Peptides against a protein of PDB entry 2ODG. Designs and how they scored, part 10

Target 1, 89 residues: chain A of PDB entry 2ODG
Amino acid sequence: MTTSQKHRDFVAEPMGEKPVGSLAGIGEVLGKKLEERGFDKAYVVLGQFLVLKKDEDLFREWLKDTCGANAKQSRDCFGCLREWCDAFL

## One batch from the design tools (peptide; made by RFdiffusion4, then SolubleMPNN)

Design b1_p10_1_s1 (from b1_p10_1, 3 letters changed)
Fold by OpenDDE base, seed 5:
Structure b1_p10_1_s1 (fold): chain B 89 residues (1-89), chain A 10 residues (1-10)
Amino acid sequence: as target 1 above (89 residues)
Amino acid sequence: MDIPIDSTPL
């Protein structure tokens, strides 16, 4: 599978306090919507990802319902978090 | 049914 530079930059290091917009698949529009719903940091979305036990369908459905992410955006975001966890968790 | 919203990647 092909990844973006944004994905590679995110999975390369601990996420710390990075904003939600640093996640692959999350641009300015989706980022603002997530922030409005209380998901202002990447680690908050990570929390949701983990609560859903890393289930792809559940997470991508949640992201779609929460901020209107399309299939590519939700896939990119899921893959970003999955690979980050594989590296650091 | 929700309609996806596009956002430009950073």
Scores: peptide ipSAE 0.063, ipTM 0.653, DockQ to the pose 0.055
Fold by OpenDDE base, seed 3:
Order: C-alpha cells, then structure tokens, then sequence
Structure b1_p10_1_s1 (fold): chain B 89 residues (1-89), chain A 10 residues (1-10)
C-alpha cells in the first residue's frame, strides 16, 4: 500500500495550525463536517486520536460516526496521524 | 469516548 502526496506532506513537518482538511483522507466535504463539530484544526483531531489511545478501530469508528468517513478515508486519516505521531510525538 | 467540544458559534 502506497501513501498519497497529501499524506507525505502532512507527516513531513510539525502540524502547527494546519486546518483539519490538511489530513489525508479528509477532503472538503468531510472537513466542513468536522469543522461544524468543532474540529477545525488538525491538532483537534490529533487530540481525539490520542484520547482514543491511538486505537485504530475506535478512531476510525469515531471518524465515520462524526463526519461520515468511508473505510478508505478513515484508514488514510488514521495512517496520517499515526505516522505523524511516530515522527514527532 | 469522544472529546466534548463546544462548537457553539462565537
């Protein structure tokens, strides 16, 4: 399985104030839904990822329930946060 | 367990 350029761009540097839409798997539609729920920055989703103890099933289920992410979108987003944490956390 | 978020517009 290969990663997207969007994934690589995200995991390559500190997250800072990047918008939620910068996460792999999160496009404009999912991003807007997340923003409406208060997840406007990527680091807020990172917070949820960490509260769920980096559990893949729990996080992907949460993402699906929160913004309607499909299996690929939730997988891409999870992988993006996992690899970012491996590099910077 | 989801994080409680205050999403009320400012």
Amino acid sequence: as target 1 above (89 residues)
Amino acid sequence: MDIPIDSTPL
Scores: peptide ipSAE 0.028, ipTM 0.588, DockQ to the pose 0.165
Fold by OpenDDE base, seed 1:
Structure b1_p10_1_s1 (fold): chain B 89 residues (1-89), chain A 10 residues (1-10)
Amino acid sequence: as target 1 above (89 residues)
Amino acid sequence: MDIPIDSTPL
C-alpha cells in the first residue's frame, strides 16, 4: 500500500499546532466539518484516536459519523495517525 | 457501503 505525499509530510515531523486539514484523508470539506465540531487542530483528532485506544474500526466509524468521511478518507486518516504515533509516542 | 476507491480528498 502506497502513501500520499500529504501522509509522508505529516508523519515525518512533530504535529505541533498543525490544523486538522493537515491529516491525510482530510480535505477542505471534511476539515471544515471537523472544525465546526471543535476539532480544529490535528492534535484534537489525535486525542480522539487515543481515547478510542487506537482501534481502527471505532475511529473510522467515529470519523464517518462526525464529518461524513468515506472509507478511503477514514483509512488514510487512521493510517496517518497510527504511523505518526509509532514515530513519536 | 463505501469502498476504498481513489478519490480526491474532500
Scores: peptide ipSAE 0.035, ipTM 0.630, DockQ to the pose 0.041
Fold by OpenDDE base, seed 2:
Structure b1_p10_1_s1 (fold): chain B 89 residues (1-89), chain A 10 residues (1-10)
Amino acid sequence: as target 1 above (89 residues)
Amino acid sequence: MDIPIDSTPL
């Protein structure tokens, strides 16, 4: 599958203080819901990704339950974090 | 979950 420019922009450089909305699959609506739950930065979602041991099913279910992400959004977000970790972690 | 076609990310 092809990736979005948003995905490519995220995985190309260190995460730093990027907001949660910079993650592929996370738009304004999902971003606000994540922020309300305490996940305001992309690195906080990265933390959740890591405590779930990078498990795709667990992470995507968590994202769905936390902010209402659909299958595409959770797939895009998972892929974004996976590829970032492959490059930088 | 349904996958939206040509939709803006939420």
Scores: peptide ipSAE 0.037, ipTM 0.623, DockQ to the pose 0.036

Design b1_p10_2_s1 (from b1_p10_2, 3 letters changed)
Fold by OpenDDE base, seed 4:
Structure b1_p10_2_s1 (fold): chain B 89 residues (1-89), chain A 10 residues (1-10)
Amino acid sequence: as target 1 above (89 residues)
Amino acid sequence: LIEEGIEKAK
């Protein structure tokens, strides 16, 4: 499977205060919906990812339910966080 | 504030 440049940019460095829209798979539409739910920073979504114990099915389902992410968007977002954690956690 | 998400945690 291939990754996007957005994915590579995200996993290459510490997350810091990056907005939720910096996550792969999260565009402007999904980002706004996540922000409306209180997930304004990428690290807040990381938090949700971690409390779900990095479970792919649980996280992707949560993302779909929370912001309407489709299968590709949730997969991209999950992969982005997984690889970031592998590098920095 | 987070309105949804944590409640879905294990």
Scores: peptide ipSAE 0.041, ipTM 0.687, DockQ to the pose 0.145; fails the geometry check
Fold by OpenDDE base, seed 5:
Structure b1_p10_2_s1 (fold): chain B 89 residues (1-89), chain A 10 residues (1-10)
Amino acid sequence: as target 1 above (89 residues)
Amino acid sequence: LIEEGIEKAK
């Protein structure tokens, strides 16, 4: 599938302290909602992704329920974390 | 802090 430059930038390097908004599919609107729930860093969302054992359906449902992500946004975010983990985990 | 905590897989 075609990926965004934002996706490529995220998966290319260690996550470090990157904000949640650096995740593909997470713009300012979703990012603020995630931050309000305590998911302020990308690595906190990574934690949720890993706790859900990298299950796509569970993660995308969680993201929708938590911040209102649509199908494309949740797909992009999931793919971003999946490929980051494939590279670095 | 995460208000509702991290949801675990069911």
Scores: peptide ipSAE 0.047, ipTM 0.691, DockQ to the pose 0.117
Fold by OpenDDE base, seed 3:
Structure b1_p10_2_s1 (fold): chain B 89 residues (1-89), chain A 10 residues (1-10)
Amino acid sequence: as target 1 above (89 residues)
Amino acid sequence: LIEEGIEKAK
């Protein structure tokens, strides 16, 4: 399926200190909720993604439960991290 | 500080 420019911008380079809101699917609303839970940087969410062994169902469920992400948002975020890892991990 | 996330998910 097609990706957003936000997705492409994220997967194109090392994430460094990028804020959690830089992740595809994570807007202002979800970003604030994630930050309140301690997930302020994209790499912290990456950490969760890796601890879950890159499992899509587990990650998307976690994201939904943590910040209220809908199906599209969780799919976009998962895909963003998956493709970033394929390129840089 | 991370509040319920990694621990809960594992």
Scores: peptide ipSAE 0.045, ipTM 0.681, DockQ to the pose 0.172
Fold by OpenDDE base, seed 1:
Structure b1_p10_2_s1 (fold): chain B 89 residues (1-89), chain A 10 residues (1-10)
Amino acid sequence: as target 1 above (89 residues)
Amino acid sequence: LIEEGIEKAK
């Protein structure tokens, strides 16, 4: 599979204070829903990812339940965080 | 504040 430019931009550098919408798979609609649930920064979603011990099924299910992400969106978001962690965590 | 995400994941 190939990745998006958004994915590559995210995994290329420390995430710092990047908003949740900077995550691959998270557009304006999903980002707004996540922000309203308290997930305003990408690092907060990273926290959820880590609490779930990087489990793909659990994370993608959580994302779907939390903001209505579809299969592609949740897969893109998971892959984005996984590869960021491989580089920086 | 996070409503239920982390707590749900425990």
Scores: peptide ipSAE 0.047, ipTM 0.686, DockQ to the pose 0.176

Design b1_p10_2_s2 (from b1_p10_2, 5 letters changed)
Fold by OpenDDE base, seed 4:
Structure b1_p10_2_s2 (fold): chain B 89 residues (1-89), chain A 10 residues (1-10)
Amino acid sequence: as target 1 above (89 residues)
Amino acid sequence: LIEEGIKKAL
């Protein structure tokens, strides 16, 4: 599969204080919804990802339920966090 | 604040 430049930019470096909208698949609309639920930083979503044991189905379901992400958005976000963890965790 | 908290895996 191909990845976006947004994905490549995210997985290339420590995420630090990057906002939730820096995650692949998370645009302005989903980012605002996540922020309203308390997920304002990418590392908070990372925390959710890790608590779910990096399980794709559980995470993508959670993202859909939390901010209304569609299948592509949740796939892109999951892949972004998975590859970041493979590089830095 | 995270309004609904972090969802646990069961």
Scores: peptide ipSAE 0.405, ipTM 0.879, DockQ to the pose 0.114
Fold by OpenDDE base, seed 5:
Structure b1_p10_2_s2 (fold): chain B 89 residues (1-89), chain A 10 residues (1-10)
Amino acid sequence: as target 1 above (89 residues)
Amino acid sequence: LIEEGIKKAL
C-alpha cells in the first residue's frame, strides 16, 4: 500500500521526543485530544501500542475511543507505529 | 498526566 511522506519521515529515524502529532494519521485535531488525555508524546502512544501487544484491532479501537480517529486515521497511525517498531525494536 | 491510564490487552 501507499504511505504518506509524514509516515516515511516518522519511520525513518528514532522517535525521541517527537510530539504525538508527528504520528501518521494524527493531525492537529486528534493530537490535541490525545494530549488532553495525557498522550502528549509519540512515545506514550507507542507505549499503548506495545501494551496492547501490537494488536491492530485493539489499538485502532482504542484510538477511535480516545480521540475520535476514523478508520483511515487509525490505520495510518497503526501502520506508522508498526513499521517504526519493525525498524527500531 | 494520563487521565484514564494505559489500556491493557485482554
Scores: peptide ipSAE 0.382, ipTM 0.880, DockQ to the pose 0.114
Fold by OpenDDE base, seed 1:
Structure b1_p10_2_s2 (fold): chain B 89 residues (1-89), chain A 10 residues (1-10)
Amino acid sequence: as target 1 above (89 residues)
Amino acid sequence: LIEEGIKKAL
């Protein structure tokens, strides 16, 4: 299925020090909430994703519970991290 | 700091 430009920009290159808001599905509102919880960098969310063993349901539930992400936002974020890992991990 | 830490899969 189709992806956003934001998704494509994220999965195309090493993550480095990109802020959490660079993740697809994570806008300013969700990004601020994640930052307040200590998830300021995309790689910290990646860490959570990996600790959950890349499980979609667990990750999306976590994201919803942590920052209030809706179904599309959590799906976009999950897909972004999954495809980044497929390319670089 | 991460307030609640990292959630581990059970």
Scores: peptide ipSAE 0.370, ipTM 0.865, DockQ to the pose 0.114
Fold by OpenDDE base, seed 2:
Structure b1_p10_2_s2 (fold): chain B 89 residues (1-89), chain A 10 residues (1-10)
Amino acid sequence: as target 1 above (89 residues)
Amino acid sequence: LIEEGIKKAL
């Protein structure tokens, strides 16, 4: 499927200290909600992704429950982390 | 701090 430039920018390099809002699918609204829950850095969301054993259904449901992500937002975020892991993990 | 912690895999 087609990806955004935001996705491509994220998966192209090490994650470092990138904020949670750098993840594809995570805009200002979702980012603020994630930060309020303690998920302020992209690597914290990566941690959740890995604890869920990279399971798409579990992760996308978690994201929906945690910040109200819709189907596209959760798909974009999952794909972003999956492809980053394929490149760097 | 993570308010609700990390969700465990089922």
Scores: peptide ipSAE 0.414, ipTM 0.884, DockQ to the pose 0.114

Design b1_p10_2_s3 (from b1_p10_2, 6 letters changed)
Fold by OpenDDE base, seed 5:
Structure b1_p10_2_s3 (fold): chain B 89 residues (1-89), chain A 10 residues (1-10)
Amino acid sequence: as target 1 above (89 residues)
Amino acid sequence: LLEEGIKKAL
């Protein structure tokens, strides 16, 4: 399937200190909610992704429950982290 | 419970 430029920008380079809002599928609304829950950096969400053993259903459910992400947003975020990990882990 | 615990680890 097609990806966004935001996705391509994220998966192309090391994550570093990028804010949570740099993740594909995470806009300002979801980003603020994640930050309020302690997920202020993309690498913190990566941590959650990893402790869930990269399971799509578990991660997307978590994201929905944590910040109210819809199906597309959670899909985009999952795909972003999956492809980043494939490149850099 | 394990999965719930993992989801709430952070």
Scores: peptide ipSAE 0.047, ipTM 0.693, DockQ to the pose 0.141
Fold by OpenDDE base, seed 3:
Parts: C-alpha cells; structure tokens; sequence
Structure b1_p10_2_s3 (fold): chain B 89 residues (1-89), chain A 10 residues (1-10)
C-alpha cells in the first residue's frame, strides 16, 4: 500500500513536540476533536497506541470512538505510529 | 483497564 507524503514526513524524524495533526490520517477535523479530549500532541496519541500494546484493532476502534475517524483515517494513523515506532522505539 | 485509567488521567 502506498503511503502519503504526510506519513513519510512523520516517520522520518523524531516526534518531538509535533501536534496531533501531524499524524497521517488526522486532519483539522479529527485533530480538533482529539485536542478537545486532551490528545493535543502526537506523543499523547503515541502513548495510547503503546498502552494498547500496539494492537491495530484496539487502536483503530479507540480512534474511531474518540474522534470519529473512518477506516482510512484510522488505518493511516495506525500505520504512521507503527512505522515511527519501528524506526525510533 | 489500563486504557481507561490512562485516559482518565488526562
């Protein structure tokens, strides 16, 4: 599956203080909803990803329930975090 | 569960 440039930009370097909206699959709409729930930085969503043991189904379900992400958005976001962890964790 | 506890801490 082909990844977006946004995905590639995210997985290419340390996450640092990047906003939640820098995650692939997370645009302005989903980003705002995540921020309203306390997930303002990408590393906070990373934290959720990790406490869910990197489980795809659990994470994607959580993302859908938390911000209304559709299948593509949740898949893109999961893939983004998975690839980042493979590179830096 | 762990996820629930972490979310509530935010």
Amino acid sequence: as target 1 above (89 residues)
Amino acid sequence: LLEEGIKKAL
Scores: peptide ipSAE 0.055, ipTM 0.700, DockQ to the pose 0.125
Fold by OpenDDE base, seed 4:
Structure b1_p10_2_s3 (fold): chain B 89 residues (1-89), chain A 10 residues (1-10)
Amino acid sequence: as target 1 above (89 residues)
Amino acid sequence: LLEEGIKKAL
């Protein structure tokens, strides 16, 4: 699979205080919905990803149910967090 | 239960 520049920018460095919209697959629309639900920082979504034990199906289902992400958006977001964790966790 | 872990804490 090919990745976006947004993905590459995110996985290249510690995420620190990056907003939720910095995650691959999360644009302005999904980002605002996540923020309204309390997921304002990328590290909060990382927390959910880790609580779900990095399970792809569970995470992508959660993201869909939480902000209405489609299949590509949830796949991109999952892949972004997976590769970040492989590098930094 | 795990699917709502972080969400429920907020």
Scores: peptide ipSAE 0.057, ipTM 0.706, DockQ to the pose 0.146
Fold by OpenDDE base, seed 2:
Structure b1_p10_2_s3 (fold): chain B 89 residues (1-89), chain A 10 residues (1-10)
Amino acid sequence: as target 1 above (89 residues)
Amino acid sequence: LLEEGIKKAL
């Protein structure tokens, strides 16, 4: 399916110190909630993604439970991390 | 347990 420019920008280069809000599917509302939980950088969310062994259902459920992400937001975020890992991990 | 792994480390 189609991806956003935000997704393409994220997966195109090393993650570095990018804020959590740089992840596809993570806007201002979800980003603030993630930051309040300690997930301030994209690489911290990457850590959770990897601890969950890249499992889509587990990650998307975690994201929903942690910041209230809906199905599209969690799908976009998962896809963003999956494709970044495929390129760089 | 794994779902809270990173969160618990913070």
Scores: peptide ipSAE 0.057, ipTM 0.704, DockQ to the pose 0.123

Design b1_p10_2_s4 (from b1_p10_2, 4 letters changed)
Fold by OpenDDE base, seed 2:
Structure b1_p10_2_s4 (fold): chain B 89 residues (1-89), chain A 10 residues (1-10)
Amino acid sequence: as target 1 above (89 residues)
Amino acid sequence: LLEEGIEVAK
């Protein structure tokens, strides 16, 4: 499977204060919904990812339920966080 | 602030 430039840009460096929309799979629509729920920064979604023990099924289901992410969007977002954690956590 | 709490894994 190939990755997007957005994914590569995210996993290449510490995430710092990057907005939630910087996550692969999270566009304007999903980003706004996440922000409305309080997930305004990528690191807040990272927190959710971590308290779910990095479990793919749990995280992707959460993302779908929280912002309406489809299968590709949730896969891209999960992969983005997984690879970032592998590099920096 | 989060309007919904984080979901904790079992």
Scores: peptide ipSAE 0.257, ipTM 0.823, DockQ to the pose 0.115
Fold by OpenDDE base, seed 4:
Structure b1_p10_2_s4 (fold): chain B 89 residues (1-89), chain A 10 residues (1-10)
Amino acid sequence: as target 1 above (89 residues)
Amino acid sequence: LLEEGIEVAK
């Protein structure tokens, strides 16, 4: 599978205070919806990812239900967090 | 702040 430059930029360095929109698969539309729900930082979504025990199905379902992410968006977001964790966690 | 709590896997 191929990744985007956005994905590569995210997984290459510590997450810090990056906004939720910096996550692969999360554009302005989904980002605003996530922010409205309190997920304003990428690390908050990381938290959700972790308490779901890094489970792909659970996380992607959550993302869909929370902000309306489609299959590609949720896949990209999941992969982004998975690979970030593999590198830094 | 979160509008809802974080969903925890059981």
Scores: peptide ipSAE 0.414, ipTM 0.868, DockQ to the pose 0.117
Fold by OpenDDE base, seed 3:
Structure b1_p10_2_s4 (fold): chain B 89 residues (1-89), chain A 10 residues (1-10)
Amino acid sequence: as target 1 above (89 residues)
Amino acid sequence: LLEEGIEVAK
């Protein structure tokens, strides 16, 4: 499968202070819900990803339960963080 | 602030 430009833009450089909405699969709707839960920065979601030991099923389930992400959104977000970690972690 | 903390995998 192919990735989006949003994905490529995210994985290409250090995460820094990028907002949660910069993550692939996370649009305005999901971003606001995540922000309401305290996940305002992409690195906070990265933290969640890491303490779930980078497990795809656990992370995607968490994302669904936390902000209502559908299968594509959670897949895109997981892939985004996985590839970022492969490059920078 | 996180509303309910972070979920940890076992």
Scores: peptide ipSAE 0.399, ipTM 0.862, DockQ to the pose 0.115
Fold by OpenDDE base, seed 5:
Structure b1_p10_2_s4 (fold): chain B 89 residues (1-89), chain A 10 residues (1-10)
Amino acid sequence: as target 1 above (89 residues)
Amino acid sequence: LLEEGIEVAK
């Protein structure tokens, strides 16, 4: 499994107040759509990830339905949050 | 504020 530098940068440190666009798989287009829905911070998406009990299918479906993420984008975002949680929760 | 709120897993 290969990861991006963006992924590695995100999972390496506490999330803090990082914007939603800091998440792997979330570029400017998806980020703006998420922000318009109220998901302006990465930790808000983390919240959604957690209340979905870290379920990959549920989360990736939610992300697709919410901002139009494709399969790769949702995979990257899910993996980013999963590995962050494994490191910090 | 969230437009649709948080979706909770069943």
Scores: peptide ipSAE 0.386, ipTM 0.864, DockQ to the pose 0.116

Design b1_p10_3_s1 (from b1_p10_3, 4 letters changed)
Fold by OpenDDE base, seed 3:
Parts: sequence; C-alpha cells; structure tokens
Structure b1_p10_3_s1 (fold): chain B 89 residues (1-89), chain A 10 residues (1-10)
Amino acid sequence: as target 1 above (89 residues)
Amino acid sequence: MRSYPEAPTL
C-alpha cells in the first residue's frame, strides 16, 4: 500500500515529544478527542499500541472506540506505529 | 484539571 507524506515523516525519525496529531490518520478532530482522553503525545498512543501487543484488530478497535476513527484512519495510524516500531524499537 | 489516559483494555 502507498503511504502518506505524514506517515513517512513520522516513521523517519524518533518520535520524541511529537503531539498525537503527528500520527498518520490522526487529524485535528481525532487528535482533540484523543487529547481529551489523556492521549496528548504520540508516545502515549504508542504505549497503548504496545500494551495491546501490536495487535492490529485490538488497536484499531480501541482507536475507533476511543476517538471515532474510521477504517482508513485506524489503518493509517496502526501502520504508522508498526513501521515506526520496526525501525526504532 | 488534568486528564489521564484511560486504562488499556485487552
């Protein structure tokens, strides 16, 4: 599958203190909802991703339930974190 | 007020 520039920018470097909105698939609407739930930084969502043992179905379901992400948004976000982990974890 | 992440659910 093709990726967005946003995805490529995220997976290219350590995420550090990047905001949650830096994740592929997470725009302003989803980002605000995640922030209100305490997921203000990308690394907090990474934490959830890891606690769910990198399981795609579990993570995408969680993201949908947490912020209302649609299938594309959850897929993009999952792929972003998976590829980041492959590179840096 | 500070918000905290919801507990992870498996």
Scores: peptide ipSAE 0.041, ipTM 0.638, DockQ to the pose 0.122
Fold by OpenDDE base, seed 1:
Structure b1_p10_3_s1 (fold): chain B 89 residues (1-89), chain A 10 residues (1-10)
Amino acid sequence: as target 1 above (89 residues)
Amino acid sequence: MRSYPEAPTL
C-alpha cells in the first residue's frame, strides 16, 4: 500500500521525544485533542497501542473515541505505529 | 494545568 511522507519520516528512526502530532493521521485538530487528554508524546500513544496488544480494531476504536479520528486517520495512525514497532521494537 | 492520560481501556 502507498504511504505518506509523514509516515515514512516517522518509521525511519527512533521516535524519542517526538510529539503526538508527528504520527501519521494525527493533524493539528486530533493532536490538540490528544494532548488535552495527556497524550502529548508519540510514545504515550505507542504505550496505548502496546497495551491493546497491537490489535487494530481495538486501537482504531480507542483513537476514534478519544479524539474523534475518522477511518482514514485511525488507519494511518495504526499503520504508522505497526511499522515503527516492526523496525524498532 | 497539565492533563494526564486516563488508564488504558481494553
Scores: peptide ipSAE 0.042, ipTM 0.640, DockQ to the pose 0.084
Fold by OpenDDE base, seed 4:
Structure b1_p10_3_s1 (fold): chain B 89 residues (1-89), chain A 10 residues (1-10)
Amino acid sequence: as target 1 above (89 residues)
Amino acid sequence: MRSYPEAPTL
């Protein structure tokens, strides 16, 4: 599948202190909801992704339940983290 | 006061 420039920018370099809103599929609305739940940095969401053993169904369901992400948003976010991990883990 | 993430679940 095709990816966004936002996705490509995220997977191209170490995550560092990037805000949660830097993740593909996470816009201003979802970003604020995640921040209110304590997920202010992309690496905190990465932690959840890894604890869920990188399982797509579990992660996408969690994201939907946590911030109301729709199918495309959760797919984009999952793909972003998966490809980042493939490059840097 | 800062909010913290919920505990992860499987």
Scores: peptide ipSAE 0.042, ipTM 0.640, DockQ to the pose 0.082
Fold by OpenDDE base, seed 2:
Structure b1_p10_3_s1 (fold): chain B 89 residues (1-89), chain A 10 residues (1-10)
Amino acid sequence: as target 1 above (89 residues)
Amino acid sequence: MRSYPEAPTL
């Protein structure tokens, strides 16, 4: 599957203090909902991703339940974090 | 007021 430039920009470098909205699949609507739940930085979502042992189904379900992400959005976000971890973790 | 992350759930 083809990735977005947003995805490529995220996975290319350490995420540092990037906001949650920098994650592929996370737009303004989902970003605000995540921030309301305390997930304001991409690294906080990374933390959840790692606590869920990088499990795709668990993470995507969590994202759906937490911010209402659809299948495409959750897939994009998962792929973004997976590839970032493959490069830097 | 500051919001905090939900407790992780499996």
Scores: peptide ipSAE 0.041, ipTM 0.639, DockQ to the pose 0.103

Design b1_p10_3_s2 (from b1_p10_3, 3 letters changed)
Fold by OpenDDE base, seed 5:
Structure b1_p10_3_s2 (fold): chain B 89 residues (1-89), chain A 10 residues (1-10)
Amino acid sequence: as target 1 above (89 residues)
Amino acid sequence: MRTYPEAPTL
């Protein structure tokens, strides 16, 4: 499936201190909601992704429950983290 | 709402 430039920018380099809003599928609205829940950095969401053992269904459901992500947003975010991990983990 | 393992949060 075709990826966004935002996805490609994220998976191309180490995550470092990138904000949560740098994740594909996470715009300003979802980013603010995640930050309110303590997920201010992309690496905190990465941590959740890893705690959930990279399970797509669990992660996407968690993201929906946590910030109200729709199916496309959760798919994009999952794919972003999966491909980042494939490259760097 | 189901329960999940969660990463630490502030």
Scores: peptide ipSAE 0.105, ipTM 0.725, DockQ to the pose 0.803
Fold by OpenDDE base, seed 3:
Structure b1_p10_3_s2 (fold): chain B 89 residues (1-89), chain A 10 residues (1-10)
Amino acid sequence: as target 1 above (89 residues)
Amino acid sequence: MRTYPEAPTL
């Protein structure tokens, strides 16, 4: 499927200290909610993604429960992390 | 005070 420029920008390079809002599917609203839960950096969400063993259903459900992400937002975020890991992990 | 991430759940 097609991806956003935000997705492409994220998966193109090491994520380093990028904020959580750099993740595809994570806008200002979801980003602030994630930050309030302690997920201030993209790598913290990556950590959760890895703890969930990269499982799409588990991760997307977690994201929905944690910040209220809808189906598209959770799909975009999952795809972003999956493809980043494929490239750099 | 500091806010910590919620514990990961499976």
Scores: peptide ipSAE 0.043, ipTM 0.643, DockQ to the pose 0.082
Fold by OpenDDE base, seed 2:
Structure b1_p10_3_s2 (fold): chain B 89 residues (1-89), chain A 10 residues (1-10)
Amino acid sequence: as target 1 above (89 residues)
Amino acid sequence: MRTYPEAPTL
């Protein structure tokens, strides 16, 4: 699978205080919806990802239900967090 | 007043 530059930029370094919109697959629309639900930082979404035990189906379903992410957006976001965790967790 | 995330759902 080909990744975006946004994905590569995210997985290349510790995420620190990066906003939720820094996650691959999360644009302005989804970012605002996530922020409305209290997910303002990428690390808060990481927390949810970890609570769901890194399960792809559970996470992608959660993301869809939480912000209306489509299949590509949820796949991109999941892949972004998975690869970040592989590198840093 | 800020909004906090809802409880995680499994």
Scores: peptide ipSAE 0.042, ipTM 0.640, DockQ to the pose 0.082
Fold by OpenDDE base, seed 1:
Structure b1_p10_3_s2 (fold): chain B 89 residues (1-89), chain A 10 residues (1-10)
Amino acid sequence: as target 1 above (89 residues)
Amino acid sequence: MRTYPEAPTL
């Protein structure tokens, strides 16, 4: 599977206090919308990802409904969190 | 005023 440099940068290290916009697939537009809904840090989105039991369909649907992510954006974001969890969780 | 995420829904 082809990944972006943004994805690789995120999954390479503990996420700490990284902003939500650090997630692959989450640009300025989606990041602002997520922040308006209280998701200002990547770890808050991680929390939602984990509460949804890492389910791809549920998470991608939630992301679409929450910030208007398209299919590629939600796929990139899901893959980013999945690989991060595989490495650090 | 700071906003917070809604409780997750399943």
Scores: peptide ipSAE 0.088, ipTM 0.681, DockQ to the pose 0.083

